# Designs tried in a protein design run: peptides against a protein of PDB entry 6PSE. Part 12

Target 1, 78 residues: chain A of PDB entry 6PSE
Amino acid sequence: PSEEEEYARLVMEAQPEWLRAEVKRLSHELAETTREKIQAAEYGLAVLEEKHQLKLQFEELEVDYEAIRSEMEQLKEA

## One batch from the design tools (peptide; aimed at target 1 G44 L45, target 1 (a further copy) Y43)

Design b2_p13_5 (made by RFdiffusion4)
Pose (drawn by RFdiffusion4):
Structure b2_p13_5 (pose): chain A 78 residues (1-78), chain B 68 residues (1-68), chain P 13 residues (1-13)
Amino acid sequence: as target 1 above (78 residues)
Amino acid sequence: LVMEAQPEWLRAEVKRLSHELAETTREKIQAAEYGLAVLEEKHQLKLQFEELEVDYEAIRSEMEQLKE
Amino acid sequence: SIYEEFLKRREES
C-alpha cells in the first residue's frame, strides 16, 4: 500500500482523538506555509521594484551617453 | 442528542485543510521561483549597466582629452 | 491579495 492509500485509510477509520490532532497539525502547517507564501510574494514585489529602478537608472545613463557621443561625432569635423 | 457521532466533520476538516495546504504550497513555490527569475533578470541588467558606465567613462575621458 | 498583486506585476513586467 502506498503512503497515500495508507493515509486515506487512516483518516476514514481513525478515532476522533487522532482526527482532532491531525486537524490541529495541519492547521499549524497551513499557517506557517501561508506565512512563507506571503513573504515570498513580498520578496517578489521588492526585487521587481529594485529591477524597475535599475532599468530607469540604466535608460538615464543611455541618454547621457548618447549626448556626449553625439557631440564627439560632430567634433570629428575638426 | 448524539450529534456526537461527528467524526465526519473532523474528517471533512482534515480533507479541507489538506487541500488548502497543498494549494498554498504551490503558490508559495511558484512565488519563490518567480522571485529567483527576477533576481536572474536583475543580475543580467546590473551587468549591462556597469558595462555602460565603463563605456560612458571611456568617452567622457576621450572627450575632455579633446583639449585645445 | 498580495500574491495576486505579485502575479499581476510579474505579468506586466

Design b2_p13_5_s1 (made by RFdiffusion4, then SolubleMPNN; from b2_p13_5, 5 letters changed)
Fold by OpenDDE base, seed 4:
Structure b2_p13_5_s1 (fold): chain B 78 residues (1-78), chain C 78 residues (1-78), chain A 13 residues (1-13)
Amino acid sequence: as target 1 above (78 residues)
Amino acid sequence: as target 1 above (78 residues)
Amino acid sequence: SVLEEFKKRYEEE
């Protein structure tokens, strides 16, 4: 039997006191995991914003660089 | 009474059938929330890597740009 | 955990 099947059997055969304790445990774990999920999402959004700003700066610099490179090439060919 | 206090009372007064159903519900929600947390963290790590690579590229381009800018300035002053 | 690793890497970047 899998751990999941064994756990399911445990729940089916458990006394009310164990079930109440399990509800409490699971509720606590769910609350903590939910907070962690939200925190991960917030950090992810922050990184995305930072990456986006950096990308914009990079694209601007790339345009400026190509402009100077082109001008330099023309000056050297003259 | 707060929702938390009302829920706690509900759990204390609940029949075994309700408690088993609640354990099942909470287990399901915990599993889903855990997957979402992990997914968010993995996505965040991927974005961090992309940002890091972009930062390195930006720094390289910045150095190259300043080199060309400086050379251009010198050529124009001559 | 993956989350702890993410937090650590984010703080380092």
Scores: peptide ipSAE 0.504, ipTM 0.870, DockQ to the pose 0.958
OpenDDE base, seeds 1, 2, 3, 5: peptide ipSAE 0.500, 0.504, 0.502, 0.503; ipTM 0.869, 0.869, 0.869, 0.869

Design b2_p13_5_s2 (made by RFdiffusion4, then SolubleMPNN; from b2_p13_5, 8 letters changed)
Fold by OpenDDE base, seed 3:
Structure b2_p13_5_s2 (fold): chain B 78 residues (1-78), chain C 78 residues (1-78), chain A 13 residues (1-13)
Amino acid sequence: as target 1 above (78 residues)
Amino acid sequence: as target 1 above (78 residues)
Amino acid sequence: SIYDKFLEEYKKE
């Protein structure tokens, strides 16, 4: 049998004491996993904001660069 | 009593049928939350990589910009 | 949730 099937059988045949312990275990794991999910999301948002700011700076620099490049090209061709 | 205390009491007083159902519910939520955690982590990593690439491009452009700016300044001052 | 917010912003960028 698969591990899933074996686990399901265990739950079906378990005594109340085991079931209560399993609820506690699962609750704990859920809480931890939830915290980790939130942390990952918070970090991701921070990186997104940083990337966005960098992108804006990059675009501004591109505009300035093209302006100077164009002026320089005109001077060299004159 | 707090919600946590109330829940704890519920678990202690619950019948086996309720406990089995709760194990199933918690297992489901844990699985979903785990998938979400992993997804958030993967997306965060992707954004981080994108930001890194953008930063490299920005730094390269800065170098080129400063070179042209300096040359232009020299020409204007001559 | 903050998770949902992150996913939405991620999709936007």
Scores: peptide ipSAE 0.588, ipTM 0.876, DockQ to the pose 0.973
OpenDDE base, seeds 1, 2, 4, 5: peptide ipSAE 0.574, 0.575, 0.578, 0.575; ipTM 0.875, 0.875, 0.876, 0.875

Design b2_p13_5_s3 (made by RFdiffusion4, then SolubleMPNN; from b2_p13_5, 7 letters changed)
Fold by OpenDDE base, seed 5:
Structure b2_p13_5_s3 (fold): chain B 78 residues (1-78), chain C 78 residues (1-78), chain A 13 residues (1-13)
Amino acid sequence: as target 1 above (78 residues)
Amino acid sequence: as target 1 above (78 residues)
Amino acid sequence: SILEEFKRKLAED
């Protein structure tokens, strides 16, 4: 039997006291996991914003680079 | 009374059938929330890698830009 | 966990 099947059987055969304890345990784990999920999402968003700012800087530098490259090419051809 | 206190009282006074249903509900929500947490973390890691690669490209372009800038400056001074 | 890995890499960034 799978662990899932064994757990299901345990829940089915458990006394009320065990069930109340399990509700408490699961509620606690759910609260913690929810907090962690939110934290992960916030971190991911922060990294996205940093990447976006870096991309803007990169694109600005590309423009400046092409300007100098073009100017240099013109000087060489003259 | 707070919702938390009311919920706690409900759990204490509940019949086994309700408790088993609550265990099932909480287990399901925990599983889903756990998957979402993992997905958020995986996404964040991917964005971090993308940002890192972009940073490398940016630094390479800075080197190339300074090379051309320096060459241009030398030509102007000559 | 993957979350701890993410936190670690984020801190190293």
Scores: peptide ipSAE 0.453, ipTM 0.865, DockQ to the pose 0.970
OpenDDE base, seeds 1, 2, 3, 4: peptide ipSAE 0.417, 0.451, 0.422, 0.420; ipTM 0.863, 0.866, 0.863, 0.864

Design b2_p13_5_s4 (made by RFdiffusion4, then SolubleMPNN; from b2_p13_5, 9 letters changed)
Fold by OpenDDE base, seed 4:
Structure b2_p13_5_s4 (fold): chain B 78 residues (1-78), chain C 78 residues (1-78), chain A 13 residues (1-13)
Amino acid sequence: as target 1 above (78 residues)
Amino acid sequence: as target 1 above (78 residues)
Amino acid sequence: SILEKFKEALAKE
């Protein structure tokens, strides 16, 4: 039997005391996992914002670079 | 009483049938939340990698920009 | 875990 099937059997045969303990355990794990999920989402959003700002800076630098490159090309050809 | 306190009382007074159903519910929610957490972390990591690559490209462009700027300054002074 | 890897990557930036 799979671990899932074994766990299902355990739940089906369990006494109320074990079931209450399991509810408590699962509730705790759910709360922690939920917090971690939210934290990961917040961090991901922050990185996205930083990436966006960096992209804007990169695009500005590209414009400046092309302007100087063009000017330099004109100076070399004149 | 807080919702948490009310829930705790419910768990303490619940019959085995309710407890088994609650274990099943919590297990399902935990599995879904865990998947969402993993997805959020994977997405965040991907964005970090993209940001890192963009940063490297930005730094390379800065070097190239400064090189051209310096060359152009020399051309203007000569 | 992938979450820890993400946190570690964040800490290195």
Scores: peptide ipSAE 0.475, ipTM 0.868, DockQ to the pose 0.935
OpenDDE base, seeds 1, 2, 3, 5: peptide ipSAE 0.437, 0.469, 0.471, 0.470; ipTM 0.864, 0.866, 0.867, 0.867

Design b2_p13_6 (made by RFdiffusion4)
Pose (drawn by RFdiffusion4):
Structure b2_p13_6 (pose): chain A 78 residues (1-78), chain B 68 residues (1-68), chain P 13 residues (1-13)
Amino acid sequence: as target 1 above (78 residues)
Amino acid sequence: LVMEAQPEWLRAEVKRLSHELAETTREKIQAAEYGLAVLEEKHQLKLQFEELEVDYEAIRSEMEQLKE
Amino acid sequence: DAIYEEFIEKYEE
């Protein structure tokens, strides 16, 4: 019997004391995972924002580079 | 009376929580894998930005060298 | 979760 069918048998045939403990155990597992899920989403928004700021800082540097480059090309007529 | 024949509710709760825990785990893992992808993207971009900085300095100094 | 849906939305943009 697989671990899944063994567990299914346990839930449908175990006493109430065991069922109460499993409810309690899963409640803790769910609360912790919900906490981890939330922190992972926050981390995503933070790095998404960092990436956004870096993109802007990059495109700003592209403009400054083009301005100097444009002036240099003009000067090579001298 | 004896509504105390209620292991059926506990069994319903075990199943409900087991499913919620599974979906929450999927959402958590999915969220983590996306966070890693953004880090990888930001890394590529940081590398490109530092390249542009060096090139920018290269032609800021090559000009200004235009000195008369 | 709202913050998770916001993260997914922004990530897909």

Design b2_p13_6_s1 (made by RFdiffusion4, then SolubleMPNN; from b2_p13_6, 6 letters changed)
Fold by OpenDDE base, seed 4:
Structure b2_p13_6_s1 (fold): chain B 78 residues (1-78), chain C 78 residues (1-78), chain A 13 residues (1-13)
Amino acid sequence: as target 1 above (78 residues)
Amino acid sequence: as target 1 above (78 residues)
Amino acid sequence: DKIFEEFKAKFNE
């Protein structure tokens, strides 16, 4: 049987004490996993913002580079 | 009482049928939340990689910019 | 979860 089927059987045959313990365990894991999910989302947003700021800096540098490149070209053609 | 205390009481006083249903519910929510956490992390990793690549491009452009700036300065001082 | 831990680790580098 699959692990899922075995687990389902365990739950079906379990005594109330085990079931209460399992509810407690699952509740704890759910809370933890939920917190981690939120944390991951927050991190993702932070990285997106950092990437955005970096993109802006990159585009600004591209403008500066093109300006100096153009000036250089003018100097060489003069 | 807090919602947590009320829930704890419900679990403590619950019949096996309710407990089994709750285990099933929590298991489902945990699986879903875990999947969402993983998706968030995978997305975050992708954004991190994109940011890293952008950083490399930025640094390369900085090198190119400094090269042309230096050449420009040399031309102006000649 | 290894993916989450990896992301967390890389984010904090």
Scores: peptide ipSAE 0.559, ipTM 0.876, DockQ to the pose 0.973
OpenDDE base, seeds 1, 2, 3, 5: peptide ipSAE 0.554, 0.557, 0.556, 0.556; ipTM 0.875, 0.875, 0.875, 0.875

Design b2_p13_6_s2 (made by RFdiffusion4, then SolubleMPNN; from b2_p13_6, 6 letters changed)
Fold by OpenDDE base, seed 3:
Structure b2_p13_6_s2 (fold): chain B 78 residues (1-78), chain C 78 residues (1-78), chain A 13 residues (1-13)
Amino acid sequence: as target 1 above (78 residues)
Amino acid sequence: as target 1 above (78 residues)
Amino acid sequence: DEIFEEFLRKFNE
């Protein structure tokens, strides 16, 4: 039998005291996992914002670079 | 009473059939939340990699920009 | 979860 099937059998044959303890355990794990999910998402959002700011800076620099490059090219060709 | 206290009372007074159903529900939610946590972490890593690549490109452009700027400044001052 | 959904939405933009 798979671990899942064994667990299902355990739940089906368990006494109320074990079931209550299992509800408590699962509730705790769910709460922890939920916090971790939120933390991961918050971190991801922060990185997205940083990436966005960097992209804006990059695009500004590209504009400035092309302006100087164009001027320099004109001077060399003249 | 808080929702947490009310829930705790419900669990304590519940019949085995309800408890088994609750174990099943919590197991399902835990599985889903776990998948979401992993997904958030993976996406965060992807954004970090994209940010890193963008930073490398930005730094390369800065070097090129400073080179042209310096050359242009020398020409103007001469 | 609102924060998680927001992250997923922004990530996919």
Scores: peptide ipSAE 0.574, ipTM 0.875, DockQ to the pose 0.979
OpenDDE base, seeds 1, 2, 4, 5: peptide ipSAE 0.570, 0.572, 0.572, 0.570; ipTM 0.875, 0.875, 0.875, 0.875

Design b2_p13_6_s3 (made by RFdiffusion4, then SolubleMPNN; from b2_p13_6, 7 letters changed)
Fold by OpenDDE base, seed 3:
Structure b2_p13_6_s3 (fold): chain B 78 residues (1-78), chain C 78 residues (1-78), chain A 13 residues (1-13)
Amino acid sequence: as target 1 above (78 residues)
Amino acid sequence: as target 1 above (78 residues)
Amino acid sequence: DPIFEEFLRRFNE
């Protein structure tokens, strides 16, 4: 039998005391996992913002670079 | 009473059939939340990689920009 | 979860 099937059998044959303890355990794990999920999402959002700011800076620099490059090219060609 | 206290009372007074159903529900939610946590983490890593690549490009452009800027400045000052 | 959903939304933009 799979672990899942064995667990299902355990739940089906368990006494109320075990079931209550299992509800408590699962509730705790769910709460922890939820916090971790939120934390990961918050971190991801922060990185997205940093990436966005960097992209803006990059695009500004590209504009400035092309301006100077163009001027320099004109001087060399003249 | 808080929702947490009310829930705790419900669990304590519940019949085995309800408890088994609750174990099943919590197991399902835990599985889903776990998948979501992993997904958030993976996406965060992807954004970090994109940010890193963008940073490398930005730094390369900065070097090129400073080179042209310096050359242009020398021409103007001469 | 609103924070998680917001991250997914922005990530996919």
Scores: peptide ipSAE 0.590, ipTM 0.876, DockQ to the pose 0.980
OpenDDE base, seeds 1, 2, 4, 5: peptide ipSAE 0.588, 0.588, 0.588, 0.588; ipTM 0.876, 0.876, 0.876, 0.876

Design b2_p13_6_s4 (made by RFdiffusion4, then SolubleMPNN; from b2_p13_6, 7 letters changed)
Fold by OpenDDE base, seed 4:
Structure b2_p13_6_s4 (fold): chain B 78 residues (1-78), chain C 78 residues (1-78), chain A 13 residues (1-13)
Amino acid sequence: as target 1 above (78 residues)
Amino acid sequence: as target 1 above (78 residues)
Amino acid sequence: SEIFEEFRKRFEE
């Protein structure tokens, strides 16, 4: 039997005391996992914002670079 | 009583059939939440990598920019 | 989750 099938059997045959303990355990794990999921989402959004800001900086630098490049090119042609 | 306290009471007073159903429900929610957490983490890691690559490109452009800036400055001083 | 912990670690760096 798979672990899942074995677990299902355990749940079906379990006494109320075990079931209550299992509900408590699962509730705790769910709460923790939910908190972590939210944290991961928040981190992801923060990284996206950081990347966006970096992109803006990169684009500004590109503009500045092209300006100097163009000026330099004009000086060389004159 | 808080919702948590009410839930705790419900669990304590529940029949085995309800408890088994609750274990099933919680197990399902935990599995889904875990999957979502993992997906969020995977996405976050991908964005981090993208940001890293962008940072490298930015640094390369900075080097090029400083080179041309320096050359331009030297030309102006001469 | 290993992946989650990795992400957290990398984010906190």
Scores: peptide ipSAE 0.566, ipTM 0.874, DockQ to the pose 0.967
OpenDDE base, seeds 1, 2, 3, 5: peptide ipSAE 0.565, 0.564, 0.565, 0.566; ipTM 0.874, 0.874, 0.874, 0.874

Design b2_p13_7 (made by RFdiffusion4)
Pose (drawn by RFdiffusion4):
Structure b2_p13_7 (pose): chain A 78 residues (1-78), chain B 68 residues (1-68), chain P 13 residues (1-13)
Amino acid sequence: as target 1 above (78 residues)
Amino acid sequence: LVMEAQPEWLRAEVKRLSHELAETTREKIQAAEYGLAVLEEKHQLKLQFEELEVDYEAIRSEMEQLKE
Amino acid sequence: DPIYEEFITKYEE
């Protein structure tokens, strides 16, 4: 019997004391995972924002580079 | 009276929580894998930005060297 | 979860 069918048998045939403990155990597991899930989403928004700021800082540097480069090309007529 | 024959509710609760826990885990993992992808994207972009900085300094100094 | 939905929307944009 696989671990899944052995667990399904346990839930349908175990005593209430065991069922109460499993409810309690899963409640803790779910609360912790919900906490981890939330932190992972926050981490995503933070790095998404960092990436966004970096993109802007990059495109700003592209403009400053083009301005200097444009002036240099003009100067090579001298 | 004996509504105390209620292991059926506990069994319903074990199943409900087991499913919620599974989906929450998928969402957590999905969220983590996306966070890693953004880090990888940001890394590529940071490398490109530092390249542009060096090139920018290269032609800021090459000009200004234009000195008369 | 709203914060998870916002993260997914923002990631897909």

Design b2_p13_7_s1 (made by RFdiffusion4, then SolubleMPNN; from b2_p13_7, 6 letters changed)
Fold by OpenDDE base, seed 4:
Structure b2_p13_7_s1 (fold): chain B 78 residues (1-78), chain C 78 residues (1-78), chain A 13 residues (1-13)
Amino acid sequence: as target 1 above (78 residues)
Amino acid sequence: as target 1 above (78 residues)
Amino acid sequence: DPIFEEFKRRFEA
């Protein structure tokens, strides 16, 4: 049997004291995991914003660069 | 009493059938939340990599731009 | 979780 099946059997055969302890354990882990999920999401959003700002700066520089490049090319061809 | 205190009381007074159902519910939520946490982290790592690549491209363009700008300035002053 | 910890580490660096 899989660990999942064995765990299911354990839960089915467990005494109330064990079940209460398991509820407490799972609640704690869920709370912790939830906090971590939120933290990960917040970090991800921050990185996205940083990337977005960098992208905008890059695009502006590309435009400026192309303008100068074009002008330089025209001057060299004249 | 807080919701936490009320919930704790509920767990203390609950029948085994309720406790088993609660273990199942919490296990499901924990698994789901864990997957979401991992997904958020994976996405964040991908965005970090994209930002890094963009940063490198930006720095290269800055160097190229400054070179052309300097040359253009010299030509205009001559 | 190793993936989460890695992301946290890299983000905070």
Scores: peptide ipSAE 0.576, ipTM 0.877, DockQ to the pose 0.970
OpenDDE base, seeds 1, 2, 3, 5: peptide ipSAE 0.576, 0.575, 0.576, 0.575; ipTM 0.877, 0.876, 0.876, 0.876

Design b2_p13_7_s2 (made by RFdiffusion4, then SolubleMPNN; from b2_p13_7, 6 letters changed)
Fold by OpenDDE base, seed 3:
Structure b2_p13_7_s2 (fold): chain B 78 residues (1-78), chain C 78 residues (1-78), chain A 13 residues (1-13)
Amino acid sequence: as target 1 above (78 residues)
Amino acid sequence: as target 1 above (78 residues)
Amino acid sequence: DPIFEEFRRRFEA
């Protein structure tokens, strides 16, 4: 039998005391996992914002670079 | 009483059939939340990589920009 | 939770 099937059998044959303990265990794990999920998402959002700011700076620099490049090219061609 | 205290009372007074159903529910939610946590982490890593690549491009452009700027400045000062 | 959903939405945009 798979671990899942064995676990299902355990739950089906368990006494109320074990079931209550299992509810408590699962509730705890769910709470922890939820916090970790949120933390990961918050971090991801922060990185997205940083990336966005960097992209804006990059685009501004590209504009400035092309302006100087164009001027320099004109001077060299004249 | 808080929702947590009310829930704790419910678990303590519940019949085995309810407890088994609750174990199943919590197991399902835990599985889903775990998948979402992993997904958030993977997304975060992807954004970090994109940010890193953008930063490399930005730094390369800065070097090129400063080179042209310096050359242009020399021409104007001469 | 709204934070996770917001991150997913922004990432996928």
Scores: peptide ipSAE 0.586, ipTM 0.876, DockQ to the pose 0.964
OpenDDE base, seeds 1, 2, 4, 5: peptide ipSAE 0.180, 0.572, 0.574, 0.177; ipTM 0.841, 0.876, 0.876, 0.841

Design b2_p13_7_s3 (made by RFdiffusion4, then SolubleMPNN; from b2_p13_7, 6 letters changed)
Fold by OpenDDE base, seed 3:
Structure b2_p13_7_s3 (fold): chain B 78 residues (1-78), chain C 78 residues (1-78), chain A 13 residues (1-13)
Amino acid sequence: as target 1 above (78 residues)
Amino acid sequence: as target 1 above (78 residues)
Amino acid sequence: DPIYEKFKELFES
């Protein structure tokens, strides 16, 4: 039998005391996993904001670069 | 009583049939939350990689900009 | 940003 089938059998044959303990265990794991999910999301959001700021800086520099490039070309052609 | 205290009481007073159902419910939620956590991590990683690529592009442009700026200054001063 | 929206969904879940 698979581990899943064995676990299912355990749950079916378990006494109330074990079942209550299992509810507690699963609740704990769910809480931890939920915190980890939120943490991952918060981290990703922070990186996304940093990327956005970097993009703005890049766009500003690109505009400045094109301006100077154009002026340089004019000077060289005059 | 808090929701947590009420839930704890429910678990203590519940029949085996309810407890088995609760184990199933919690297992399902744990599985879903786990998938969401992994997804969040993968998204965060993707954004991080995009940010890195953007940083490289920015640094390259900055070098090019400084080169042209310097040359422009030389031409204007000559 | 679609990724941003996904993160927001995770916070709200």
Scores: peptide ipSAE 0.186, ipTM 0.838, DockQ to the pose 0.129
OpenDDE base, seeds 1, 2, 4, 5: peptide ipSAE 0.166, 0.168, 0.171, 0.170; ipTM 0.835, 0.836, 0.837, 0.836

Design b2_p13_7_s4 (made by RFdiffusion4, then SolubleMPNN; from b2_p13_7, 5 letters changed)
Fold by OpenDDE base, seed 4:
Structure b2_p13_7_s4 (fold): chain B 78 residues (1-78), chain C 78 residues (1-78), chain A 13 residues (1-13)
Amino acid sequence: as target 1 above (78 residues)
Amino acid sequence: as target 1 above (78 residues)
Amino acid sequence: DPIYQEFLEKFNE
């Protein structure tokens, strides 16, 4: 039997006291995991924003670079 | 009474059938939330890597830009 | 979760 099947059997055969304790345990783990999920998402959003700002700066610099490069090329050809 | 207090009372007064169903529900939600947490973390790492690569490219371009800018300045002053 | 969904949406853009 798989761990899942064994756990399912345990739940089916458990006394109310164990079941109440398990509900409490699972509720606690769910709350903690939910907080961690949200925290991960918040960090991800922050990094996305940082990446976006960096991308904009990069694109601006790229345009400026090409402008100077083109001007430099023209000056050297003259 | 808070929702938490009411829920705690519900769990204490619940029949075994309800408790088993609640364990199943919470287990399902925990599994789903755990998968989502992991996914968020993985995506966050991917964005971090993308940002890091972009930062390196930006720094390289910045160096190249300053080099051309400096050369251009020298040419214009001559 | 709205924060999680927002992150997923922006990540997929």
Scores: peptide ipSAE 0.587, ipTM 0.877, DockQ to the pose 0.977
OpenDDE base, seeds 1, 2, 3, 5: peptide ipSAE 0.584, 0.586, 0.586, 0.584; ipTM 0.876, 0.877, 0.877, 0.876

Design b2_p13_8 (made by RFdiffusion4)
Pose (drawn by RFdiffusion4):
Structure b2_p13_8 (pose): chain A 78 residues (1-78), chain B 68 residues (1-68), chain P 13 residues (1-13)
Amino acid sequence: as target 1 above (78 residues)
Amino acid sequence: LVMEAQPEWLRAEVKRLSHELAETTREKIQAAEYGLAVLEEKHQLKLQFEELEVDYEAIRSEMEQLKE
Amino acid sequence: AAEELYQKFLAER
């Protein structure tokens, strides 16, 4: 019997004391995973924002580079 | 009376939580894998930005060298 | 609220 069918038999045939403990155990597992899920989403928004700021800082540097490059090309007529 | 024959509710609760826990885990993992992708994207972009900085300095110094 | 944060993250990503 697989671990899944063994567990299914346990839930449908175990005593209430065991069922109460499993409810309690899963409640803790769910609370912790919900906490981890939330932190992962926050981490995502933070690195998404960092990436956004870096993109702007990059495009700003592109403009400054083009301005100098444009002036140099003009100067090569001298 | 004996509504105490209620292991059926506990069993319903075990199943409900088991499913919520599974979906929460999927969402957590999916959220983590996305976070890693953004880090990878940001890494590529940081490398490109530092390249542009060097090139920018290269032609800021090459000009200004234009000195008369 | 936690689901909204997760949906916001997915939309932005």

Design b2_p13_8_s1 (made by RFdiffusion4, then SolubleMPNN; from b2_p13_8, 10 letters changed)
Fold by OpenDDE base, seed 4:
Parts: C-alpha cells; structure tokens; sequence
Structure b2_p13_8_s1 (fold): chain B 78 residues (1-78), chain C 78 residues (1-78), chain A 13 residues (1-13)
C-alpha cells in the first residue's frame, strides 16, 4: 500500500485522542507553511521590483550608449 | 473568547467523525499551501537569477559606456 | 492576504 493509503487507514481507525493530536499537528504545520509562503512571496515581489528598476536603468543606459556610439561613428566617418 | 480559543474548544469537544473530516481538510490545505510555497520559492529563485544576469549585463554596459564616453570626451577636448 | 500576495507575485512574474 502507498503511504497515502496507509495514512488514510490510520485516520479511519484512529482514536479521538490521536485525531485531536493530529488536528493540532496539522494546524501548526499549516500555520508555519502559510507563513513561509507569505515570506517567499514577499521576498519574490521585492526582487521583482528590484529587477524592474534595474531593467529600466539598463534600458536608459542602452539608449544613452547608442546615442554616444552613433555620434562617435559619425565623427569617425567624417 | 478569541477565535483560537473557540476553535480549540471545538476540537476538544468534537466527535470522531468531525475530527476525521478536519484532519482531511487540514491535510488538503497543507498540501495546497505547501505546493504554493514551493512555487513561490521557485519563482523567487528564477527572478533572482534573472536579476543577477541583468545586473551583470548592466555592469558590462556601464563599462562600455564609460569607455566610449571617455573617448568622446577626449576627442571633443582635442 | 497570503493568497492575494501570492497571486500578485504570480501576475508580476
């Protein structure tokens, strides 16, 4: 049997005391996992914002670079 | 009473059938939340990598830009 | 909320 099937059987045959303990365990794990999910999302959003700002700076620099490159090219051809 | 206290009381007084259903509910929510946490972490890592690569490109362009800027400045001063 | 934050992250990603 799979671990999932074994766990399902355990839950079906469990006494109330075990079930209450399992509810407590799962509630705790859910709370912790939820907190971690939120933290991961918050961090990801922060990095996304940083990347976005960096992208804007990069694109601005590209424009400036191409302008100077073009000017330099024209001067060299003259 | 707080919602947490009320929930704790509910769990203490609950029948086995309710407890089994609650274990099932919490297990499902935990699995879903875990999946979402992992996904958020994966996205965060991907964004971090993209930002890192972009940063490297930006720094390379800055070097190239300063080189051309300096050359242009020298030509204009001559 | 946690779900809203995650969704925002997904949308911007």
Amino acid sequence: as target 1 above (78 residues)
Amino acid sequence: as target 1 above (78 residues)
Amino acid sequence: SADALLEEFREKF
Scores: peptide ipSAE 0.245, ipTM 0.851, DockQ to the pose 0.961
OpenDDE base, seeds 1, 2, 3, 5: peptide ipSAE 0.244, 0.242, 0.244, 0.242; ipTM 0.850, 0.850, 0.851, 0.850

